# Peptides against a protein of PDB entry 6J54: the designs that were tried, part 217

Target 1, 223 residues: chain A of PDB entry 6J54
Amino acid sequence: NENLFASFIAPTMMGLPIVTLIIMFPSLLFPTPKRLINNRTISIQQWLIQLTSKQMMAIHNQKGQTWSLMLMSLIMFIGSTNILGLLPHSFTPTTQLSMNLGMAIPLWSATVFTGFRYKTKTSLAHFLPQGTPALLIPMLVIIETISLFIQPVALAVRLTANITAGHLLIHLIGGATLALLNINTMTAFITFTILILLTILEFAVALIQAYVFTLLVSLYLHD
Target 2, 42 residues: chain B of PDB entry 6J54
Amino acid sequence: QFQFTGIKKYFNSYTLTGRMNCVLATYGGIALLVLYFKLRSK

## One batch from the design tools (peptide; made by RFdiffusion4, then SolubleMPNN)

Design b2_p26_4_s1 (from b2_p26_4, 14 letters changed)
Fold by OpenDDE base, seed 4:
Structure b2_p26_4_s1 (fold): chain B 223 residues (1-223), chain C 42 residues (1-42), chain A 26 residues (1-26)
Amino acid sequence: as target 1 above (223 residues)
Amino acid sequence: as target 2 above (42 residues)
Amino acid sequence: ALLTALQSAQVTKIALELAEQLSKLV
């Protein structure tokens, strides 16, 4: 079990945390366009950013579209870190709950405060669903308030759990494959095939979770 | 669209203003309860 | 709660659609 979770320990060099460098590394994969006609890689990246931006900001008014830069940067960061984490023996920062909380809490608070700042009446009204019986109003308001505070936790845990679970499965099946190489080669081949299929699935999950995380932040902003 | 009279005009679960007032009233009630228990303990 | 449930359902639906599209691309 120690070997299983060893890959999730924050790496350090000479007592200094290299996690900061790992977090900053994905930024190098997305260079800023300098030419009207860029390289194919940069063009594809910009195209993807544009598509996701259009989809996510379609639910927002002009005022909400101000958050487009923040949301796009967030999805690019989470997506890139998740994909890089699928590399062999790589450390995925997004598997750390502390990191995800560090992203979720400020963004959630910003969305909530923005809601209260510009849509105070509507935001307060959200604590009471329409058509609630009069006797249930106090209890429902309390429940809705609690639900609000659970949002950042759910946001962070969802991302962390999905990415961590995927990594655990890859490590477990990979370890099983290595152990079975000297026991039964046919079974090892089967487990290896499953590992490949699982890895492909995890690539999809990595992108989906990045999108879902960003989308939920956007939805909270929209209220 | 909804016509309310009396207290229901200000405290209802159908209108935006009514819902807002209900939420504020609930928070106010909780605050008063907290104050009551705080003063009771002393 | 209903709005949260609806939002979660929409997110799930979008996630499933994206997963299907990604599976076709791979």
Scores: peptide ipSAE 0.090, ipTM 0.735, DockQ to the pose 0.024
Fold by OpenDDE base, seed 2:
Structure b2_p26_4_s1 (fold): chain B 223 residues (1-223), chain C 42 residues (1-42), chain A 26 residues (1-26)
Amino acid sequence: as target 1 above (223 residues)
Amino acid sequence: as target 2 above (42 residues)
Amino acid sequence: ALLTALQSAQVTKIALELAEQLSKLV
């Protein structure tokens, strides 16, 4: 059992954490453009960023557009770390709940505070759903307030659980394939094909979770 | 639309202002309850 | 609860659309 979670332990060299370098590594893959016509790779990256930016900012007004840079940086960071984490024997920082909470809580608090600052009446009104019976108002307000505080936890846990579960499955099936190589080659081949399909799925999950995380932050901002 | 009279004008679940007032009233009530129990313990 | 449900539904729809687009790119 300890071997299953060994891949999720923060990598260290001589007691010094290398996780900081791993977190900073994806930044090197996204260089800043210096030319009007960039390389194909950079052009594709910019195109993807523009597409995602248009989709994310379509919900927001002019004031919400100010958050575009932060949201785009967030999705690029989470997406890149998740994708790089799917490499063999790679460590994904987003599997760490502490990291996801460290991102979710400040962003959530910023969205909530921004909502209360600029849309105080609407934000307070969101604690009471429209058309609720008068007798259920106090209970429903309490439930809605609790729901608000669960939002950052759900945001962090969703990302962490999905990525962690994916990695765990890859390791389990990968270990099973290696174990079956010496027992039965045919069954090992079947498990290997499942592993390939699972890895493709995890690539999709990695990108989706990055998008969902940023989208939910954006939606909380919009309220 | 809806014509509310009396207290229902200020405390309703349909208008934004009414919903806001209801939320504030509920928080105020909870705060008063907490205050009551705090004072009772003394 | 209704707003959260609607938000979750929108997120799932967008996620599915994104998954379809990604599947075409791969």
Scores: peptide ipSAE 0.118, ipTM 0.737, DockQ to the pose 0.023
Fold by OpenDDE base, seed 3:
Structure b2_p26_4_s1 (fold): chain B 223 residues (1-223), chain C 42 residues (1-42), chain A 26 residues (1-26)
Amino acid sequence: as target 1 above (223 residues)
Amino acid sequence: as target 2 above (42 residues)
Amino acid sequence: ALLTALQSAQVTKIALELAEQLSKLV
């Protein structure tokens, strides 16, 4: 059990957290372009950023588009860390709920405060859906208020749970494959095929969860 | 398009302003209830 | 939304149970 879940333990060296360096490492993979025509890797990165930016900013007005830089940086950070976490024997910082809460709570609070500041009437109105019967108004307002405060928790837990579950599943299937190699090679090949398919799925999940996390933050900003 | 008169003009679930006022009224009511129970215990 | 979180939590729980069973084999 300890060997299987060792990848989820926060790495420390001589009592000093290496997590800080691991978190900063993805930033090195995205250098700022300095040429009109950049390398293929940088060009692809820019294209992806532009594509995602267009999709996310289409929801917002010009004032909301000011958040484009922050949202794009967020998706790049989460996406890169998630993908790097799929490497064998790697530590994924986003599997730590504390980290995701540390990102979700400030971003959520910022979106809520921004909404109340620039769209006060609309933001307050969101606590009461349109067409609600008069007798249900007080109860529904309370429920909607509770729902609002659950948003940051749901945002963090969703990301953490999806990434953690994926990692755990890869380790379990991988371990089972290795164990079956000495017992039945044919079954081991089948399990290995499942592992490959699962790994491909987890790559997709890593990107999707990054996108969903950022998208939901953006949607909360738009209200 | 909604023609509300009287109190319904300010407190309705269809207009934006009405919804806002309903929310504020609900929070105000809850605050008053909390205040009432707090003062009652003393 | 919450359903995805619940589903992921269930998968994690099942995976933990499976891990316990596999640990007995190894």
Scores: peptide ipSAE 0.082, ipTM 0.706, DockQ to the pose 0.140
Fold by OpenDDE base, seed 5:
Structure b2_p26_4_s1 (fold): chain B 223 residues (1-223), chain C 42 residues (1-42), chain A 26 residues (1-26)
Amino acid sequence: as target 1 above (223 residues)
Amino acid sequence: as target 2 above (42 residues)
Amino acid sequence: ALLTALQSAQVTKIALELAEQLSKLV
């Protein structure tokens, strides 16, 4: 059972944290273009980034479009780390709740403060839905305030839970397949097939969660 | 479209300004309650 | 609460659309 959770322990070498290097590694996979016409791989990457940027920033005003660089860097970071985490026995930093909270809380606070700075009236009005009966106004304002503070927690927990659950399932089913190889080959083959299907699903989940995380941050900015 | 008169002009759930004022009033009320309990405990 | 619910619904809708697009790419 200890072997199941060993992959979630932060790796250290000679008392130095290797986590910093692991976090920086995905940045090497995205080189800066040096030519007008780049390689096929770089061109595809840039094309994908442009498509995602157009989709995300279409909702925002001109002032919100200034956040495009940060949002794109965020989605690329989360997406790349999630995909790399699907490698066997690899450490995924995004499985650590502390890291996700460290990302979610500052971004959330920045979006909320930006809203109060530039759209004070609208931001305050969001605490009370339109058409609320007079007697329910105080209670609803309180509920909406609580909802606001739950947003960063929900954002961090959602990402962490989805990635962590996926990793656990892969390890558990993988362990089961290895155990069944010596017991029943037919059953082991079935479990192995399920493992492959689950792995494909986790690739999709990794990308979707990265997108959803970034999208929610952008939506909070738009209010 | 909505022409409110009197107190309803400032405190309503339909206009943007009215909603904002309601929120501020609610926060102010809560702050006063907290202050009251804090002073009472001393 | 209603706005947050609507936002969550929109997020799920976008996620589903993205999943469909990804499925077409694969």
Scores: peptide ipSAE 0.152, ipTM 0.736, DockQ to the pose 0.023

Design b2_p26_4_s2 (from b2_p26_4, 17 letters changed)
Fold by OpenDDE base, seed 2:
Structure b2_p26_4_s2 (fold): chain B 223 residues (1-223), chain C 42 residues (1-42), chain A 26 residues (1-26)
Amino acid sequence: as target 1 above (223 residues)
Amino acid sequence: as target 2 above (42 residues)
Amino acid sequence: TLLSLLQSQLLSQIAEELARELASLR
């Protein structure tokens, strides 16, 4: 059973954590533009960043747009790490719940505190939906409070679970294909086809999860 | 616009201020209950 | 409520997109 989860173990070399290098590696793929007209790859990247930035920050006012840099960096980081994690025999840092919690909790806290600081009345009012019967108000306020505290957990677990589950499936099916190569070539071919399709799906999931994670953080900021 | 009178003016689920007051009242009530049980245990 | 509605709608859209992709792969 441990062999199935071997790919999720934090890699170390000579007792030194290589995880840090793996986490930092995606940053090398996004160089800063230095020219007015950059290379095609950089231009495409900048275009995508601008496009996503416009979509993400359309919800926020000018004050909320101050978070644009952080949110864009977040989506780029999570997206790049997720995509790189789908490479063969690669380690995906975002499969680690600790990492996702480390991102989710501070960001969530920042958004909540920002909301309370600048829009105290509105933020407090969010604990009670409009039109609630008077007798249900205390109970509903408690439920909404609990819901608020579940948000960072849900944010982290959603990302972690989706990416982890995808990786597990890829590894399981991949292992099955290898095992079936010597047993039944026809079945192995079918399983291999499923593996390819699943891999393509996981690429999409990787990007979507990055987007959802960032979007939810943004929405919590908007309140 | 809803015209609330009396206590409903300050505690309602329709206005922003009313909702805020309801939330604060709920938290205050819970805090008082916790305080009561804590003091009673002594 | 607005945030929850937006979240639910977004999740539904994502789920639908994923379902479409899965269906296209089959």
Scores: peptide ipSAE 0.125, ipTM 0.717, DockQ to the pose 0.028
Fold by OpenDDE base, seed 3:
Structure b2_p26_4_s2 (fold): chain B 223 residues (1-223), chain C 42 residues (1-42), chain A 26 residues (1-26)
Amino acid sequence: as target 1 above (223 residues)
Amino acid sequence: as target 2 above (42 residues)
Amino acid sequence: TLLSLLQSQLLSQIAEELARELASLR
């Protein structure tokens, strides 16, 4: 059973952590444009970045749009790492909760502190929803405060759980398919079909989770 | 649109300033309670 | 948020069931 989870172990070669190299690898897939009309791959990438940027920054004012670079880099990083993790025998750093917490906590803190810095009154007012009955105000303020501190945890756990669960499911169904090849070919074919469909789904999940992660960070910034 | 007088002007759940003051008052109350229990143990 | 939690729970349950089945085949 340890073999099933072997893909989630942090890879090391000769005692050196290659995780750093794996994290840096996606950056090589997105080169900076040099020409007015670039290659098709770069053009598609730029087009996607522009579309997502317009969508995410539409909810922000000019001051909030300053975060565009960070948010877009975040979505590109998480999205690329998640997609690369679906390759055979690949290690996805985003399956590690420590990494996701390392991203979520600073970004969440930055958004919260930025909110308090520029919109102090509005940020403090968010701890109390509008129209709350007077008797429920103290309890609701406490709940909203707790909710605020749960945000970074939920942000990290959501990403980790979705990606990890997807990977685990692919490995298990894949292993079941291989085991059934020697038992029943017809059943193995069915499980293989499910594996293909699941793989397609996981590609979508990989992108969606990256988008949701960045979107929530953006929403926390918007307050 | 809302016309509040007295303490409702400063502590209400409808205006931005009122909501802010309610939050601050809640935190202040909690802090005072914690302080009270801490000083009571001495 | 709720959907993501439900999805993770469902996937976890399916994974556990499949793991038990695979263990039984060994």
Scores: peptide ipSAE 0.063, ipTM 0.688, DockQ to the pose 0.124
Fold by OpenDDE base, seed 4:
Structure b2_p26_4_s2 (fold): chain B 223 residues (1-223), chain C 42 residues (1-42), chain A 26 residues (1-26)
Amino acid sequence: as target 1 above (223 residues)
Amino acid sequence: as target 2 above (42 residues)
Amino acid sequence: TLLSLLQSQLLSQIAEELARELASLR
């Protein structure tokens, strides 16, 4: 079964890591507009960015709106990488836990530190829910503190697990279809149909996970 | 609004200030306990 | 705030149930 995970190995050419190039590739798909009336593709991209920006930043106050650029860049990056990863024989950087942790930890720390700087009283109060019995206060504060530190890990693992599981399933069903082509054509056709339905589902999952990741980061910022 | 008197005024689970004080007191207590055990073990 | 309220209500219910169980042992 090592062949199943071979597709998730970081690709290298001549000993050079091409993963960096793969990570940078989605940036080429989103060129900066230079005209008042841009191409249809650029206009659609800007429209999508505007819609997502309005939806995510509607929760935040004016000070929270300063994070709009970073959050939009994040969702575009994760979304584009996830969609590109669904291409046949493509490597998805977001399947690597190290990458997702590398994104989650700094963003989480930034949100927590900004919360402590601007809303110190409210941020400290979040460690203790309202209406807690007096006897449970010390233990609950400890639990909430631990929960806070688990948040970046959960955020990274959620994204990684969902994308990786989808890719594994696509590879498994795809491999099964190829193996069944010479054994039973009818069964191979059924598995191929399942593969098509699964790929459609994974497109949705790719976008949803990008949105959820960004939304949770935004929610942590809002506190 | 809840009217608290005495120590409950500063250590409340319903007010923001009270909750903050409870959190700080908890962290302070844990820090003191850790220091105590560290000093006890020499 | 809604999540915190729900969590506090849940914790209060658990505390009450535990108190009832402890009282029954008595």
Scores: peptide ipSAE 0.045, ipTM 0.696, DockQ to the pose 0.013
Fold by OpenDDE base, seed 5:
Structure b2_p26_4_s2 (fold): chain B 223 residues (1-223), chain C 42 residues (1-42), chain A 26 residues (1-26)
Amino acid sequence: as target 1 above (223 residues)
Amino acid sequence: as target 2 above (42 residues)
Amino acid sequence: TLLSLLQSQLLSQIAEELARELASLR
């Protein structure tokens, strides 16, 4: 129990937090291209970024496309950190709710504020669904207002919970595998196979959650 | 497409302006209620 | 807009259900 939760504690070395370094490390994996024809790795990265950019910004108008840089940086950051967090005994910063809230709240506020600034009438109208009976209007507006404020919380908690749950499951199955090594080798092998499959699944989940997080931010902007 | 008359022209759930006005009216009503209770307690 | 439409529909359904429940108590 203690060992499981200890993996989610912010790592420190000599009293200095190394979390900052861990957060900055993914940025080193995506160098800026300086050549017309880059290395294969950089070319693949740029190709993936271009594809994801096209998909993410397809729902936005020309004004919304201004957010492309921010959204792409966000998905690259969250995706890279989540993938790196699946390394053995690694600390994933996105498992920390504080970090996700730190990202979600400003981005949500920016999207809401941008909506109110440039599309005030439309933004205010979003608090009331179209075709609502007159008697339900006040209650529905209140519910929609509450729903709006729940959005940043849901955005942060969703990412945190999915990544954290995956990590916990990997640790539990991994621990069970190690415990069964000296008890029953065959059972340990089966458990290990499940662990491998789970790890592959978590890689996919890591990318999907990064995409969903960015997509939802984009959708909040588009309304 | 819908022709509204009277109060429904300004407060409807079908038009953009009507929806906006309904939202503003709701917030205004809540603010007035809060103000009423605040003044009543004093 | 698609997500907002789905959300609004869900909220409207919830509101309708809540209104029905409240009306049944009355």
Scores: peptide ipSAE 0.137, ipTM 0.742, DockQ to the pose 0.017

Design b2_p26_4_s3 (from b2_p26_4, 20 letters changed)
Fold by OpenDDE base, seed 5:
Structure b2_p26_4_s3 (fold): chain B 223 residues (1-223), chain C 42 residues (1-42), chain A 26 residues (1-26)
Amino acid sequence: as target 1 above (223 residues)
Amino acid sequence: as target 2 above (42 residues)
Amino acid sequence: LLVAALESERLTQEYLKLALELGKLV
């Protein structure tokens, strides 16, 4: 168990935290375009960003679309870090609950406060669903209030749990594969195949989780 | 469209203003209850 | 998308359970 969880310990080199470098590394993969016609890789990146931007911001009006930059940067960051974390024996910062809370809580707070600032009436009204019987109003308001405060926790835990679970499974199957190499090569090949399929699935999960994380932030903004 | 009169005009679950007032009233009630128990304990 | 998110959560939960079981065996 300790060996399994050792992969999730923050890596250090000579007592210096290398986590900061790991966090900053994905940013290098997305250079800013400087030319009218960019390289193929940059063009594809820009195209993907445009598509995702249009999809995510479609639910927002012009005022809500001001958050496009932040939301897109968030999805790019989380997505890239999650994908890179799927590399063999890689450390994913998003597996750390502290990091996800550090992202979720401020963003959630920003969305909530923005709602209260510019749409006070609507925001307050959201604590009470429309058409609620009068007798259930106080209890429902309390429940909705509690639900609001659970949102940042759920947002952080969801991302952390999903990515961590995927990593654990990859490591376990990978370890089993290595152990079976000396026992039965055929079985090891089967387990390796499963590992490959699982890795592909985790790539999809990584992107989905990044998208969901950002989408939920966007939905909280829209209320 | 619902037409509300009297107290239902200000406290209803169908209009935006009514919902807001209900929420505020609920929070106010809770605050008063907390205050009451706090003062009673002292 | 919401359905996909829910499915992914379910999948990850299942994987977590599986990982825990496998972790006990290894």
Scores: peptide ipSAE 0.253, ipTM 0.731, DockQ to the pose 0.071
Fold by OpenDDE base, seed 2:
Structure b2_p26_4_s3 (fold): chain B 223 residues (1-223), chain C 42 residues (1-42), chain A 26 residues (1-26)
Amino acid sequence: as target 1 above (223 residues)
Amino acid sequence: as target 2 above (42 residues)
Amino acid sequence: LLVAALESERLTQEYLKLALELGKLV
């Protein structure tokens, strides 16, 4: 069991946390454009950022568009870290619940606070859905309040659980494949095929989860 | 649009203002209940 | 917000299904 979760332990070298370097590494993959016409890779990257930005910020008004930079940076960070985590024997910082909570809670609180700051009446009204029977109003308000506080937890756990589960499966199947190489070649080949398919799926999941995370933050901002 | 009169004008689940007031009233009620139990225990 | 969250989950599931289908083609 300890071997299964060994990949999720924060790596340290001589007592120094390498996690910081791992977290900062994705930033090197996104250099700032300095030319009018950049390299193909940078141009494609910038194009993708623009597309995602337009899609995410289409929901928000001009005031909400101020959050575009933060949201886009968030999606790029989470997405890049998730993808890099799928490399063999790599450590994904997003598998750590502490990290995801560290991102989710402040962002959620900021969105909620912003909502109360600029749209106080509407934000307060969201605790009560429209058309509710009068007798159910107090109970429903309580439920909605609880739901609000569950949002950051769900946001963090969703990301963490999905990425962690994916990594766990990859490691398990990978380990099984290696173990079966000397036992049954045919079975090992089958498991290896499954592993490849799973890894491809996890690439998609990595991107989707990053997008969902940022999208939900954006939606909470919109209220 | 429903025209509410009396208390329903201020506390309704259809209008934005009414919903806000209902929420505030609910929180106020809970706060009062908590306060009551706190004072009663003393 | 709940509807939006549900829709996001639905979209996620749809994308996963599409990814699986694409994976089968590869």
Scores: peptide ipSAE 0.221, ipTM 0.741, DockQ to the pose 0.029
Fold by OpenDDE base, seed 4:
Parts: sequence; C-alpha cells; structure tokens
Structure b2_p26_4_s3 (fold): chain B 223 residues (1-223), chain C 42 residues (1-42), chain A 26 residues (1-26)
Amino acid sequence: as target 1 above (223 residues)
Amino acid sequence: as target 2 above (42 residues)
Amino acid sequence: LLVAALESERLTQEYLKLALELGKLV
C-alpha cells in the first residue's frame, strides 16, 4: 500500500522540485495561433475553448464575462493536467491537495470579494434565504456563513479526491493484474479488462471534474 | 408583494433590503456577544 | 448555489453512469 501512495509523492531530482516543470508542461500543448487558418489541432482547441466559454459564460452579464479568460485558462489547465496524469508512470499535480487549494482559495476569494464590491446588497442577502421564519434567522445566517467558507475547501477536495481515487484504483487493479499473471491467467485477463474500462472512465472523469471546478467558480462569481 | 410597516419594514426575510439588514444585525449581535464575553473574562 | 452545486454533482454522476454504459457497449 505504501508503494501505491509513493506514486503520489512529489517527484524531485537532485533535490530540485520537478513538480514545477510538470505543472508548466501542459502549457506547451496549447500554442498561440499565429495564422489565419491554423493547424487542425490548434483549430480544434480553439473550437473547444469557444464552446466551453459560451456555455459557461452564458449565465453572466457582460461584466461577468470579463472572467472568461481566466476561467478558460483554468479549465484548460486542470483538464490537460488530469489527462496527462492518466499516462503510465505519470504524476498528476492535481492529485495534490495543496495545489488545488492554491487554485481554489484565490479564485473563490476573488469571486466573493467581487460580489461584495459590485453586488453588496445581493451578496449580503444570500446569507439569509428568502422566507425564513424570524426565529431561525440568526442560526441560518451563521450556517450560511460557515457554508460560504466551506465552499473553497469543498471545491478543492472534490477535485483532488476524484482524481486521486481514480489513479489509486488504476494502480491497484494494475498491480493486481501483474500479480495474477503467473497465478491465474484467466483472472488476470478479467482484471485487465476492468482496468481498460476504468481507464476510459477516468478520462471522462478527468474532463468532467475540470469542467465542474470551473463551473462552480463561475457560479460563485454569479452569486 | 408584501408591504411591511414598522420594524418589519427594515427586518424582514422577504425583501432584499430586509434580508440584508437581518444579516447585518446578526453579525452585529455576534460581535457584541464576543465583546461581552471578552470583557467579562477580563 | 447549493442547489446548483448539488445539481452539478448529480450531473457528474449521470455522466459517469453514461460513461460506464458506453464502456460496456465497446
């Protein structure tokens, strides 16, 4: 079991953190277009970005749409890192809770502060649901306040847990298949089939979690 | 639409302003309680 | 927001189920 968790340890070489390079690597996969008609890969990327941007920012007004660049960069980063993490013997930075917190907390704080600045009355009103009985007002306000502070934690943990759990399961089943190769070939074949199906699922999970993360940030911005 | 008069006009759970005032009042009350306990302990 | 978050989680679960079903079809 310790060997399984060893895959999630931050890799270092000669005492230098390679994690920084790994985090920066996905940016190389998305080059800036320089031509009117770009390559097929770049065109597909831009098309996907446009689609996702339209879907996510449709909820927001023009002022909220100013966040489109940041949100799109976020989803591209998380999505790319998650997909790359599914490669064999790869390290996924998004499995580290510290990284996800580092992303979630600033973004959440920015959305909350933006809400307080431009929509002060509405933001304050969100601490008290409409139509609440008078006796429950103080308690409900406290609960809602606590809920607000839990949002960034929940956002980070959700992403981390889903990605980490998937990777852990892949490693476990993969290890089981290797162990069963010399014991029972038939059972090893079954476990291998499950591993393949699981890997396909994890590809979907990787994209979905990236989308959910950015979507929730967008929703918090919308208030 | 609800028309409130008196204290309910300012502290209600239906209007936006009323909800805001309720939240502010709650925070103010909590702050006062915290201050009270701090002063009591001293 | 809570309702929206819950709906998003439900959607993710539905997508996962769909992915599993698609995996079975392949």
Scores: peptide ipSAE 0.210, ipTM 0.739, DockQ to the pose 0.030
Fold by OpenDDE base, seed 3:
Structure b2_p26_4_s3 (fold): chain B 223 residues (1-223), chain C 42 residues (1-42), chain A 26 residues (1-26)
Amino acid sequence: as target 1 above (223 residues)
Amino acid sequence: as target 2 above (42 residues)
Amino acid sequence: LLVAALESERLTQEYLKLALELGKLV
């Protein structure tokens, strides 16, 4: 049904790419702190950033911690866009596979190249797990190589699929609720309750997917 | 600690250097096979 | 991490199946 996927169409205004503005909008929600004690909103944001930074960068040494800014900016961007996408009639850029690939491929390549640059021996050794029987070495190396190239695709598809599925589900349940309003009010109330619970879940999913995306990038960097 | 002698010293799945060499050898073998099939058609 | 990824994929698959079923009804 065309109406079901209308929310996923890239928005344009008079032929101009308004998507660019939508992507840039989350940056306005995170102003740079200016005071020692900022507003509650900014303080909460800083606290969350610090908490997530400590968790994500704890697995990295000093060299890996250089990526903290990039990783934190990534999680903030994806998280904010996902949360904003849950607003009524909003377009979520992260539902577009092209955008997620555009983020995943460069970050993955940077991670892989950084690994080869500073940890060449270790990076090459990752194509062969330790303790592999000699007979399985060639096949396992090939599989591991394929696995490496699947990483950016899996990273992008995971994020896209989770967010898109959530949006679609909210839309369908919402549509069902509206359709049942004139048929059975009791059933409509039940579906509405489910919709509320689902929206809460999708808020969590939005943040979790952002975290998982960033965490996987960080993990690939560590390896 | 693992003590390897001969070719096992350079090609093993336990040491970092051995694993690296195994990977390189595998890629080299694949490359040679591809080259062989390309040259066979001529 | 792997478990979380697998759970997320499973959840996504379930949502997609549900969405397809509901889409047929609407």
Scores: peptide ipSAE 0.194, ipTM 0.732, DockQ to the pose 0.090

